# Peptides against a protein of PDB entry 3EFO: the designs that were tried, part 102

Target 1, 262 residues: chain A of PDB entry 3EFO
Amino acid sequence: SQLADLYKSCETDALINFFAKSAFKAVLHQPLKVIREILVNQTAHMLACYRKNCASPSAASQLILPDSMKVLPVYMNCLLKNCVLLSRPEISTDERAYQRQLVMTMGVADSQLFFYPQLLPIHTLDVKSTMLPAAVRCSESRLSEEGIFLLANGLHMFLWLGVSSPPELIQGIFNVPSFAHINTDMTLLPEVGNPYSQQLRMIMGIIQQKRPYSMKLTIVKQREQPEMVFRQFLVEDKGLYGGSSYVDFLCCVHKEICQLLN

## One batch from the design tools (peptide; made by RFdiffusion4, then SolubleMPNN)

Design b2_p11_6_s4 (from b2_p11_6, 5 letters changed)
Fold by OpenDDE base, seed 4:
Structure b2_p11_6_s4 (fold): chain B 262 residues (1-262), chain A 11 residues (1-11)
Amino acid sequence: as target 1 above (262 residues)
Amino acid sequence: TSHVSIDMSSL
């Protein structure tokens, strides 16, 4: 069917870009609550339409996502949790304005990365490989106290270190003997010169490539105060400012779909 | 049509 073809051809990244720009334009003229409701409604309607017209019958307890939109909910949740769409006094007008303007100028690839960061397990690096490590889901559940992770969203870059991160890796990256010795005030990794450090630097370089903005590096130690900032980018978790987790959002969307179809 | 199915009862 034409509809099936449409859903098959639809790209989530393009949709999110569209929704983001539309929403961020709308904030100038519409209440945030309304905008959020519209976004959720649009999400539910698209998925309900698919279920009704394109999907085989399934149990009501099932959330059915076309392959092309399998990540739509998570991205949509990220959009909804963006500071531009949050009515929180803790978020400055300037910050909202800044991010709004940024997104308004972003291409599809940029907005994709912006809303859903790349989180890379650096502790698993193969120094002999030219391939980037496979990204993990942006959730605390994917972190490890023994791990080291690099996060990038096109604007910011974080190197997160677990409290039990391997001393050998710490030595390799920072040329210090232990976690405690890492200086989190640095914005650049030292040029240690060993293969691991070189590989990490290369990865960081690759991530920086084709990005319109230079990403400042922030070193984050687990359980230190700056980790809170890092956690904001774990977009599948509950947001600091009241945003839902991905799971909660799925439930919300599913409920709305059911309401539309029943 | 390929799709992903999530059992919401498990969440």
Scores: peptide ipSAE 0.455, ipTM 0.926, DockQ to the pose 0.916
Fold by OpenDDE base, seed 3:
Structure b2_p11_6_s4 (fold): chain B 262 residues (1-262), chain A 11 residues (1-11)
Amino acid sequence: as target 1 above (262 residues)
Amino acid sequence: TSHVSIDMSSL
């Protein structure tokens, strides 16, 4: 069917880019609440249409996503949780304007990374391997107190350090004896020169590659105040400013789909 | 068409 072909050809990254730019344009003329509702409705309508016209019958408790849109909900939730679409006094007008303009100029690949960061468990690095560590989901549940993680969204880069990070890795990266000695004011990693440090720097270089902006590095220690900024990029969790978790959003979308089909 | 099914009762 024409509809089946349409869904097969849909690319989530392109859709998110489109929705983001459309929404960010609309903020100039429409209330934020209305814009958010439209985005949720559009998501639900697309998925409801698929379920009705393209998918085989399934239990009402099932959320059915075409393969091309399997990650649409998570990205849509990230969009909805962006500061541009949040009406919170804690978010400055300048910040909203800045991010709005950034996204308005982003290509598909850039916006995808912007809304859903890459989170890499660098404590798992094998110095003998040339493979990048597999990214983990952007949630606190995937962090470890014993771990070290690199997060990047195309604009910012964070190196997150668990309170129980291995001293040998800390020394390898920072050339200091312990977690407590790490200076979080630094924006560049020291040139330690060991294989682990070199590999980490290589990974950072790969992440920076083909990005239009140079990502500033922020060193973050677990349980220190600056970690709150880092946690804002754990986009699958509940947002600081009232955004839903991914799970909550799925429930919301599912409910709306059911309402549309009933 | 291939699809992903999420059991919402498990969430």
Scores: peptide ipSAE 0.452, ipTM 0.927, DockQ to the pose 0.918
Fold by OpenDDE base, seed 5:
Structure b2_p11_6_s4 (fold): chain B 262 residues (1-262), chain A 11 residues (1-11)
Amino acid sequence: as target 1 above (262 residues)
Amino acid sequence: TSHVSIDMSSL
């Protein structure tokens, strides 16, 4: 059908870019609450239409997503949780203005990474491999106290270290004997010169090369103050300012779809 | 049409 073809031609990254820019433009003329409602409604309507007209009948407990929109909900939730669209007084006007202007000029690839960061388990790196590690979902559930993770969203880069991260890796990356010796004030990794350090630097370089802005590196120790800043980029979790987790958002969208179809 | 199904009862 024509509708089926339309859904096949859709790309989530392009849609999110469009929705983000549309919403961020609307902020100047409409209440934030209304904008958020419109975004959720549009999401639900698109998915409801697909379920009704393009998908085979399925159980009501199933959330059906076309392949082109399989990650639309997670990105939409990230958009909804962006400071520009949040009404929380804790968020400064300057921060809202800054992020609004940034996104308004972002291309599709930039906005995709901005809303959903790459989170890489670098503690699993194989120094014999030239492949980038597979990104994991941006959730605390994917972190481990024994792990070391690199997060990048096109503007910021974080190197997160678990409290029990391997001393060998710490030595390899920082040339210090233990977690306690890591200086989190550094914005550059030392050139230790071992294969692991070289590979990490290479990965960081590859990530940076794909982005128009130079990402500042922040070293984050688990359970230290800067970790709170890092955690805001774990976008599938509950937001610091009351934004929904991905799971909660899926439930919300599913409920709204059911309401539209029943 | 290719699609992804999420069982919401498992969430």
Scores: peptide ipSAE 0.452, ipTM 0.927, DockQ to the pose 0.939
Fold by OpenDDE base, seed 1:
Structure b2_p11_6_s4 (fold): chain B 262 residues (1-262), chain A 11 residues (1-11)
Amino acid sequence: as target 1 above (262 residues)
Amino acid sequence: TSHVSIDMSSL
């Protein structure tokens, strides 16, 4: 898919890995506010330089991104919204320390998935196909009350179920008659044995493959309290702890670029 | 070099 191609840019992946590790190292010696400002400034400067020196003339209202950096802003925003770079009392020091250490040891592929999860529409599975479903953007706007989605970031795996998820799929996955009967305390899917269940398990297996950590499965029902945890991984949306949406971040970067070029 | 253009006026 175009989305898959977009997020498989090696250059962007390398850049975000570099920025993440640099920022997370800097946390030890610099205020978080300063680090965040540096990251935004670096992003704006790189893009301003491209616009000035490499891009054809365009209207001031246009944000111009080179192909190699077309997804850099979204990843950068994800980095900025990471708990390691946030100064909020709700985030424990232990959690920040843990995630910092994890990222410091991540390769390019690992950090890519960590900062921008895969979100797969499981309800659209073709049991006769060997292809994985195309990932969707990590935003609530891409979810459906009638849908079932699998989210994975290399550390965690979530199976999100809409309140109106198809009963036949629920039966196929969980071997229960309805949404209400799904036990969200389970961390493993039952081995139901039907083609849909088998395919879902296969997909989960593929996602788990080549990952250094075993991803624990969390089953999430829409509108239940644990959904709030899941929503934190919808990285294009506004963060719970003051992080910007992707759109807001783009606006911010664009304004800064314009300021640099005027 | 190819690039992506986003119209920020629409946001």
Scores: peptide ipSAE 0.453, ipTM 0.925, DockQ to the pose 0.644

Design b2_p11_7_s1 (from b2_p11_7, 5 letters changed)
Fold by OpenDDE base, seed 5:
Structure b2_p11_7_s1 (fold): chain B 262 residues (1-262), chain A 11 residues (1-11)
Amino acid sequence: as target 1 above (262 residues)
Amino acid sequence: EPPPEVLIEEP
C-alpha cells in the first residue's frame, strides 16, 4: 500500500530535523505548551496511523513502531526536552535563543547527534582495532563506576570517569597514578603515547571529523559537581528541569495512540 | 503504570 511504502521510506532523522526547526520557528509566535502538544500529537498521529493501517495484529499493550521509526520516540523526547521548548524559569532566555539559532542552521546529521549524543564505553577499547566502540544508550543506567565513557553531541565532548575506573586506564590516558590525581580543569588530553592513549585520541578525532564546530573537551569525575552538567546529556533519563525520561515518554505516546484509536 | 512493550516491525 501507499502508506506502507511511506513508512518504509521514512527517514526519522530528517523528520526530527524538520520537527525541530518547525518547533523552534514556532517559538516566536506560539506558546511553548502548544508547541509541545503539537509535537506529541504529531508523533501519536503518525504512529496511530501506522497501527491502524499497516501494523501487524498485536496486543493493545504494545507500542508498535515501523523499523524506519524505531528511534522516533526517543529523538522526539529529546527534542521536547531541549531548553528551547521547556517552560522553566531556570532556563535563561539567552540559552534558549542560542540553542534555537544553532538548531535552525543544523543539517540532518548535525541535529541527529545534537539531540541524541554518542556515548562510547572507552574502557572497552580494543587498542588493536580501528573501529569505534559501540555506542550505548544515553542513560545513567548504562554507566558504571568502573567505566570510562566519552560523550559527544557535536558541540560538547565529555570524558566521564567512574570513581572506580581502572588505574591502568587512568595512567594510560592521563599519565597519573589514580583517579584522585586527574585534573579536571584540563581541556586537552596529554600525549602519553601509549596504544590506549593513541586509540582514544583517534576516536576523538573520528568523532570530531566532519562536525561544523570544534568540540571542547570536559573531563568529568563521577560524584563531583561538574558531573551534573554531564548528566544533562544523558537524554534518556529524566531531565533536570522536568523533562520526561524515555520510558515515561513511551507511556505518554502509547496512551495518546490508544486514545486516538479508541 | 508499566511502560508499553515496544515492538519494531517492517510495514
Scores: peptide ipSAE 0.429, ipTM 0.919, DockQ to the pose 0.896
Fold by OpenDDE base, seed 3:
Structure b2_p11_7_s1 (fold): chain B 262 residues (1-262), chain A 11 residues (1-11)
Amino acid sequence: as target 1 above (262 residues)
Amino acid sequence: EPPPEVLIEEP
């Protein structure tokens, strides 16, 4: 059917870009609460229509996503959790204005990376490989105290270090003997010159390429205060300012779909 | 890096 073909050909990344810009334009003349409700409603309506007209028979307790929209909910939740759409006094007007303007000028690829960062397990690097390590889901559950992770969203780059990160990797990256000796005030990695350091720098370069903004590097130690900033980019987790986790959002959307269909 | 297809079942 024409409708089935529409869902098969849906470009979710472009759709998210459109929703983001539409919402961020609307903040100038509509209450934030209304905008958030509209976004959730639009998500539910699209998926309800699919369930009604295109989906295979399944239990009502299941949320069914077409493959083309498999990432729609997570990106939509990221949009809803953006500071521009949050009514929190601790979020400055300047920060809202800044991010609003940034997104309004972003292309599809830029907005995709902005809303859902890359999180790469650097501790698993093969120095002989030219490929980027496989990204993991942006959640604390995917981190490891023994691990080292690189996060990038097109604007910021973080190198997160677990409290039990391997000393050999710490020495390889920072040329210091232990986790405690790492200086988190640095914005550039030292030129250590070993294969691991070189591979990491190459990966950082690949991530930076074709991005319109230069990403400054922030070194983050687990359990230190600056980690709180890093955790804001673990977008599938519950937000600092009251935003839902991805799982909670899925439940919310599913309930609304059921209400629309029953 | 997109998440996989998700099936969620409500209890």
Scores: peptide ipSAE 0.337, ipTM 0.851, DockQ to the pose 0.103
Fold by OpenDDE base, seed 4:
Structure b2_p11_7_s1 (fold): chain B 262 residues (1-262), chain A 11 residues (1-11)
Amino acid sequence: as target 1 above (262 residues)
Amino acid sequence: EPPPEVLIEEP
């Protein structure tokens, strides 16, 4: 059907970009609560329409997503959890204004990365491969105390180290003997010169490539205070400032869809 | 409440 074709051709990243810019424009003249409600409503309506007109029959307990929109909910939740749309006193007006303006000028690819960061398990890095490691979902559940992860959202880059990260990798990256010796004040990795270090630097370079802004590197050690900043970029988890986890958001969307269809 | 089962399909 024509409607089915529409959903097949839907570009979710472009849609999110549109919603983001629309919402961020609206903050100037509408209450944040209303904006958030509109976004959720729009999400639910789109998916309800799909379920009603295009989806295969399924149980009411199931949330049906067209493949083209399989990441719509997660991106939408990320948008809803952005500081621009959160009415929290902990978030400065300057920060909101800054991020608002950034997003207002972002292309589709930039906004996609901005709202949902790339999280790479670099502890699995193959120094002989030219391929980037496969990104993992941005959730604490995907981290490991034995792992080292690189996170990038187009504006910030984090190198997160588990408390039990391999000493050999620590040595390879930082040229220090242990986790405890890592200096988190550095914003640049040392030129160690070994294959692993070079590969990591290459990966970082690739990530930085074609991004409009230079991403500052922050070294984060697990269980240290600065990790909390990093955790905010684990966008599928519950937000620090009242945002829902992805799972909770799915429940919310599903309920609203059911309400629309019943 | 458990999250809904998410099904992804082609239209």
Scores: peptide ipSAE 0.431, ipTM 0.918, DockQ to the pose 0.882
Fold by OpenDDE base, seed 2:
Structure b2_p11_7_s1 (fold): chain B 262 residues (1-262), chain A 11 residues (1-11)
Amino acid sequence: as target 1 above (262 residues)
Amino acid sequence: EPPPEVLIEEP
């Protein structure tokens, strides 16, 4: 059917870009609450339509996604949790304006990275490989105290260090003997010159390639105060300002779909 | 409320 073909060919990243720009334009003349409701409603309607017209029969307790939209819910949740669509007083007008302006000019690839960061387990690096490590889901559950992770969203780059990260890696990256010796005030990695350091720098370079903005590097130690800022980029988790986790959002979407179809 | 089981399929 035409609908089936439509869902097969859907470019979710482009769709998210469109929704983001539409929503961010709408903030100028519609209440934030209404905009958020519209986004959820649109998500539910698209998926309800799929379930009704295209999906294979399944239990009502299941949420059915076409493959092309497998990441739609997570990206939509990220959009909903963006500061531009939040009315919390802790978020300055300037910050909202800034991010709004940024997204309004972003291409599809840029917005994709912006809403859902790359989180790379660099502690697993094979110094003999030129391949980037596979990104993991942006959730605290994917972090490890023994790990070192690089997070990038096109604007910021974070190097997160677990409290039990290997001293060998710490030495390799920072040329210091231990976690405690790492200076988190620096925004540049030292040129240590060993293979691991070189590989990490290469990865950072690759991430920076073709990005319109130079990403500032922030070094984050686990359990230190700045980690709270970092955690806001773990977009699948519950947000600080009341944003839903990915799991919570799935429940919400599923409920709304059921309401539409019952 | 437990999260729904998510199924991904080709249309």
Scores: peptide ipSAE 0.428, ipTM 0.917, DockQ to the pose 0.898

Design b2_p11_7_s2 (from b2_p11_7, 4 letters changed)
Fold by OpenDDE base, seed 4:
Structure b2_p11_7_s2 (fold): chain B 262 residues (1-262), chain A 11 residues (1-11)
Amino acid sequence: as target 1 above (262 residues)
Amino acid sequence: SPPPEVLIEEP
């Protein structure tokens, strides 16, 4: 059917870009609550339409996503949780304005990365490989105290270190003997010169490649206060300033779909 | 409430 073909060819990243720009434009003349409701409603309607017209028969307890839209809910939730759409006094008007303007000018690829960061397990690097580590889901559940992770969203870059990060990796990256010795005030990695350091630098370079903005590096130690900033980019988790976790959002979307179809 | 089971399919 034409609908089935439509869903097969759907470019979710483009849709997210569109929804983001539409929503961020609407902020100027519509209440945030209304905008959020519209976004959720649009999400539910698209998926309800799929379930009604295209999806294979399935239990009502299941949320069915076409493959092309498998990441639609998570991105929509990220959009909903963006500071531009949050009515939180803790977020300055300037910050909202800044991010709004940034997104309004972003291409599809940029907005995709912006809303859902790359989170790379750096502790798994193969210095012999030219391939980037496989990204993991942006959730605390995917971090490990023994791990080192690089996060990038096109605007910011974080190097997160678990409290039990391997000393050998710490030495390799920072040329210091232990986690405690890492200076988190640095915004540049030292030129250590070993293969691991070089590989990490190369990866960082690749991530920075073709991004319109230079990403400043922030070193983050687990359990230190600045980690809270980093955690805001774990977009599948419940955010500091509100918004649902990805799981909660799935429940919300599913409920609304059921309401539309029943 | 537990999250729904998510099924991803090709239409």
Scores: peptide ipSAE 0.400, ipTM 0.908, DockQ to the pose 0.885
Fold by OpenDDE base, seed 5:
Structure b2_p11_7_s2 (fold): chain B 262 residues (1-262), chain A 11 residues (1-11)
Amino acid sequence: as target 1 above (262 residues)
Amino acid sequence: SPPPEVLIEEP
């Protein structure tokens, strides 16, 4: 059917870009609450229409997504959790204005990365491979105390180190003997010259490619104060300023879909 | 409420 073809051809990244720019434009003349409600409503309506007209028979307890929109909910939640759309007094007007202007000029690829960062488990690097490690979901649940992760959203880059990160990797990256010796004030990795360091630098270079802004590197030690800033980029988790976790958002969307169809 | 089971399918 024409409707089925429409869902097959859906480009979620382009859709999120459109929704983001539309919402951020609307901020100037509509209440934030209304804008958020519209976005959730649009999401629910699109998925309800699919459930009604295109989806195979399934249990009511299931949230059915077409493959082309499998990441729509998570990106939509990220959009809803952006400071521009949050009405919390803790968020400054300047920060809202800044991020609003940034997104209004972003292309599809830029906005995709901006709303949902890449989180790479660099502790799993194979120095014999030129391929990027597979990104993991942006949640604290995917981190490990023994791991080292690189996070990038097109504007910022974080190197997160677990408290139990392997000393050999720490030495490979920083040329220091232990976690305690890592200087978190540095914004550049040393050129240690070993294969692991070289590969990490290569990965960072690849991530930086085709990005309009040079991403500042922040070194983050687990359980230190700057980790709180890093955790705000774990977008599938509950937001500090009232944003829902991805799981909670799925519940919300599912509930609204059911309400529309019943 | 418990999270829904997510099913991804091709239309």
Scores: peptide ipSAE 0.398, ipTM 0.909, DockQ to the pose 0.897
Fold by OpenDDE base, seed 2:
Structure b2_p11_7_s2 (fold): chain B 262 residues (1-262), chain A 11 residues (1-11)
Amino acid sequence: as target 1 above (262 residues)
Amino acid sequence: SPPPEVLIEEP
């Protein structure tokens, strides 16, 4: 059917870009609450239509996504959690305006990375491989105290270090003997020159390549204050300012779909 | 980024 073909060919990243720009335009004319409701409603309606007309039989307790939209909910939740769509007083008008303007000019690839960061387990690097490590889901559950992770969203780059990060890696990256010696005020990695350092720098370079903005590097130690900022980019977790976790959002969407179909 | 599951149970 035409509907089946539509869902099969859906470009979710482009759709998210569209939703983001439309929502961010709407903030000038509509209450934020209404905009958020519209976004959730649109998501639910799209998926309800799929379930009704295209999906294979499934239990009512299950949320069915077409493959092309398998990441739609997570990105939609990220959009909903963006500061532009939040009314918290802790979020300055300037910050909203800044991010709004940024997104309004972003292409599909840029917005994809912006809303759902790339989180890379750097501690697993194979110095003999030129391939980027496989990204992990943006959740605290995917971090480890023994790990070192690089997070990038096209605007910011974070190097997160677990409290139990291997000293050899710390030495390799920072040329210091221990976690405690790492200076988190630096915005550049030292030119240590060993294979691991070179590989990390290469990865950072690849991530930065062809991005419209130069990403500022922030070194983050686990359990230090700056980690709180970093954690806001773990977009599948519950947000600081009332944003839902991905799991909670899935439940919300599922419930709304059920309401639409019943 | 790794995608979520296409089919999920309601928690």
Scores: peptide ipSAE 0.320, ipTM 0.850, DockQ to the pose 0.126
Fold by OpenDDE base, seed 3:
Structure b2_p11_7_s2 (fold): chain B 262 residues (1-262), chain A 11 residues (1-11)
Amino acid sequence: as target 1 above (262 residues)
Amino acid sequence: SPPPEVLIEEP
């Protein structure tokens, strides 16, 4: 059918870019509450139309996403949780203005990475492989106290260290004997020269490739104060400033779809 | 990015 073909060919990344720019433009003349409501409504309407016209029969308790839009909800939630669309006094006007300007100039690939970061399990690196490790979901539930993770969103890069990170990896990356000896004030990794260090540097280089901005590296230790900043990029979790988790957002969207179809 | 499940049951 015509509608089925439309959903099959949908480019969700381009759609997210469009919604982001449209919303950030609307901030100039519409209340933030209205903009957020419109975004949720648009998401629900698109998926309701799919459920009504294209989806196979299923239980009412199920949220059905077409494959082309399988990441639409998570990206929409990330957009909704962006500081530009939040009315919290803790977020400065300067920060909102800065991020608004950035997104307004981003291409599709840039905005995709910006809204949903890459989170890579560095502790699982194969030094013989030229491929990047598979990214994990951006949630605290995917972190490990024994793990080391690299997070990048096109603007920032974080290296997160679990409190029980393997000493051999710490030695390999930082040339220090333990977690306690890691200096988190550094913005560059030392050139240790072992295969693991070289592989990590290669990965960081690949991530930086074809990005319009140079990402500064921030070293983050688990349970230290700077980790709170890092956790804000775990976009599937509940936001510090009132944003919903991905799961909560799915429930919200599902509820609205059901209301539209009743 | 890792995709969520295509079919999700409401909690």
Scores: peptide ipSAE 0.318, ipTM 0.851, DockQ to the pose 0.127

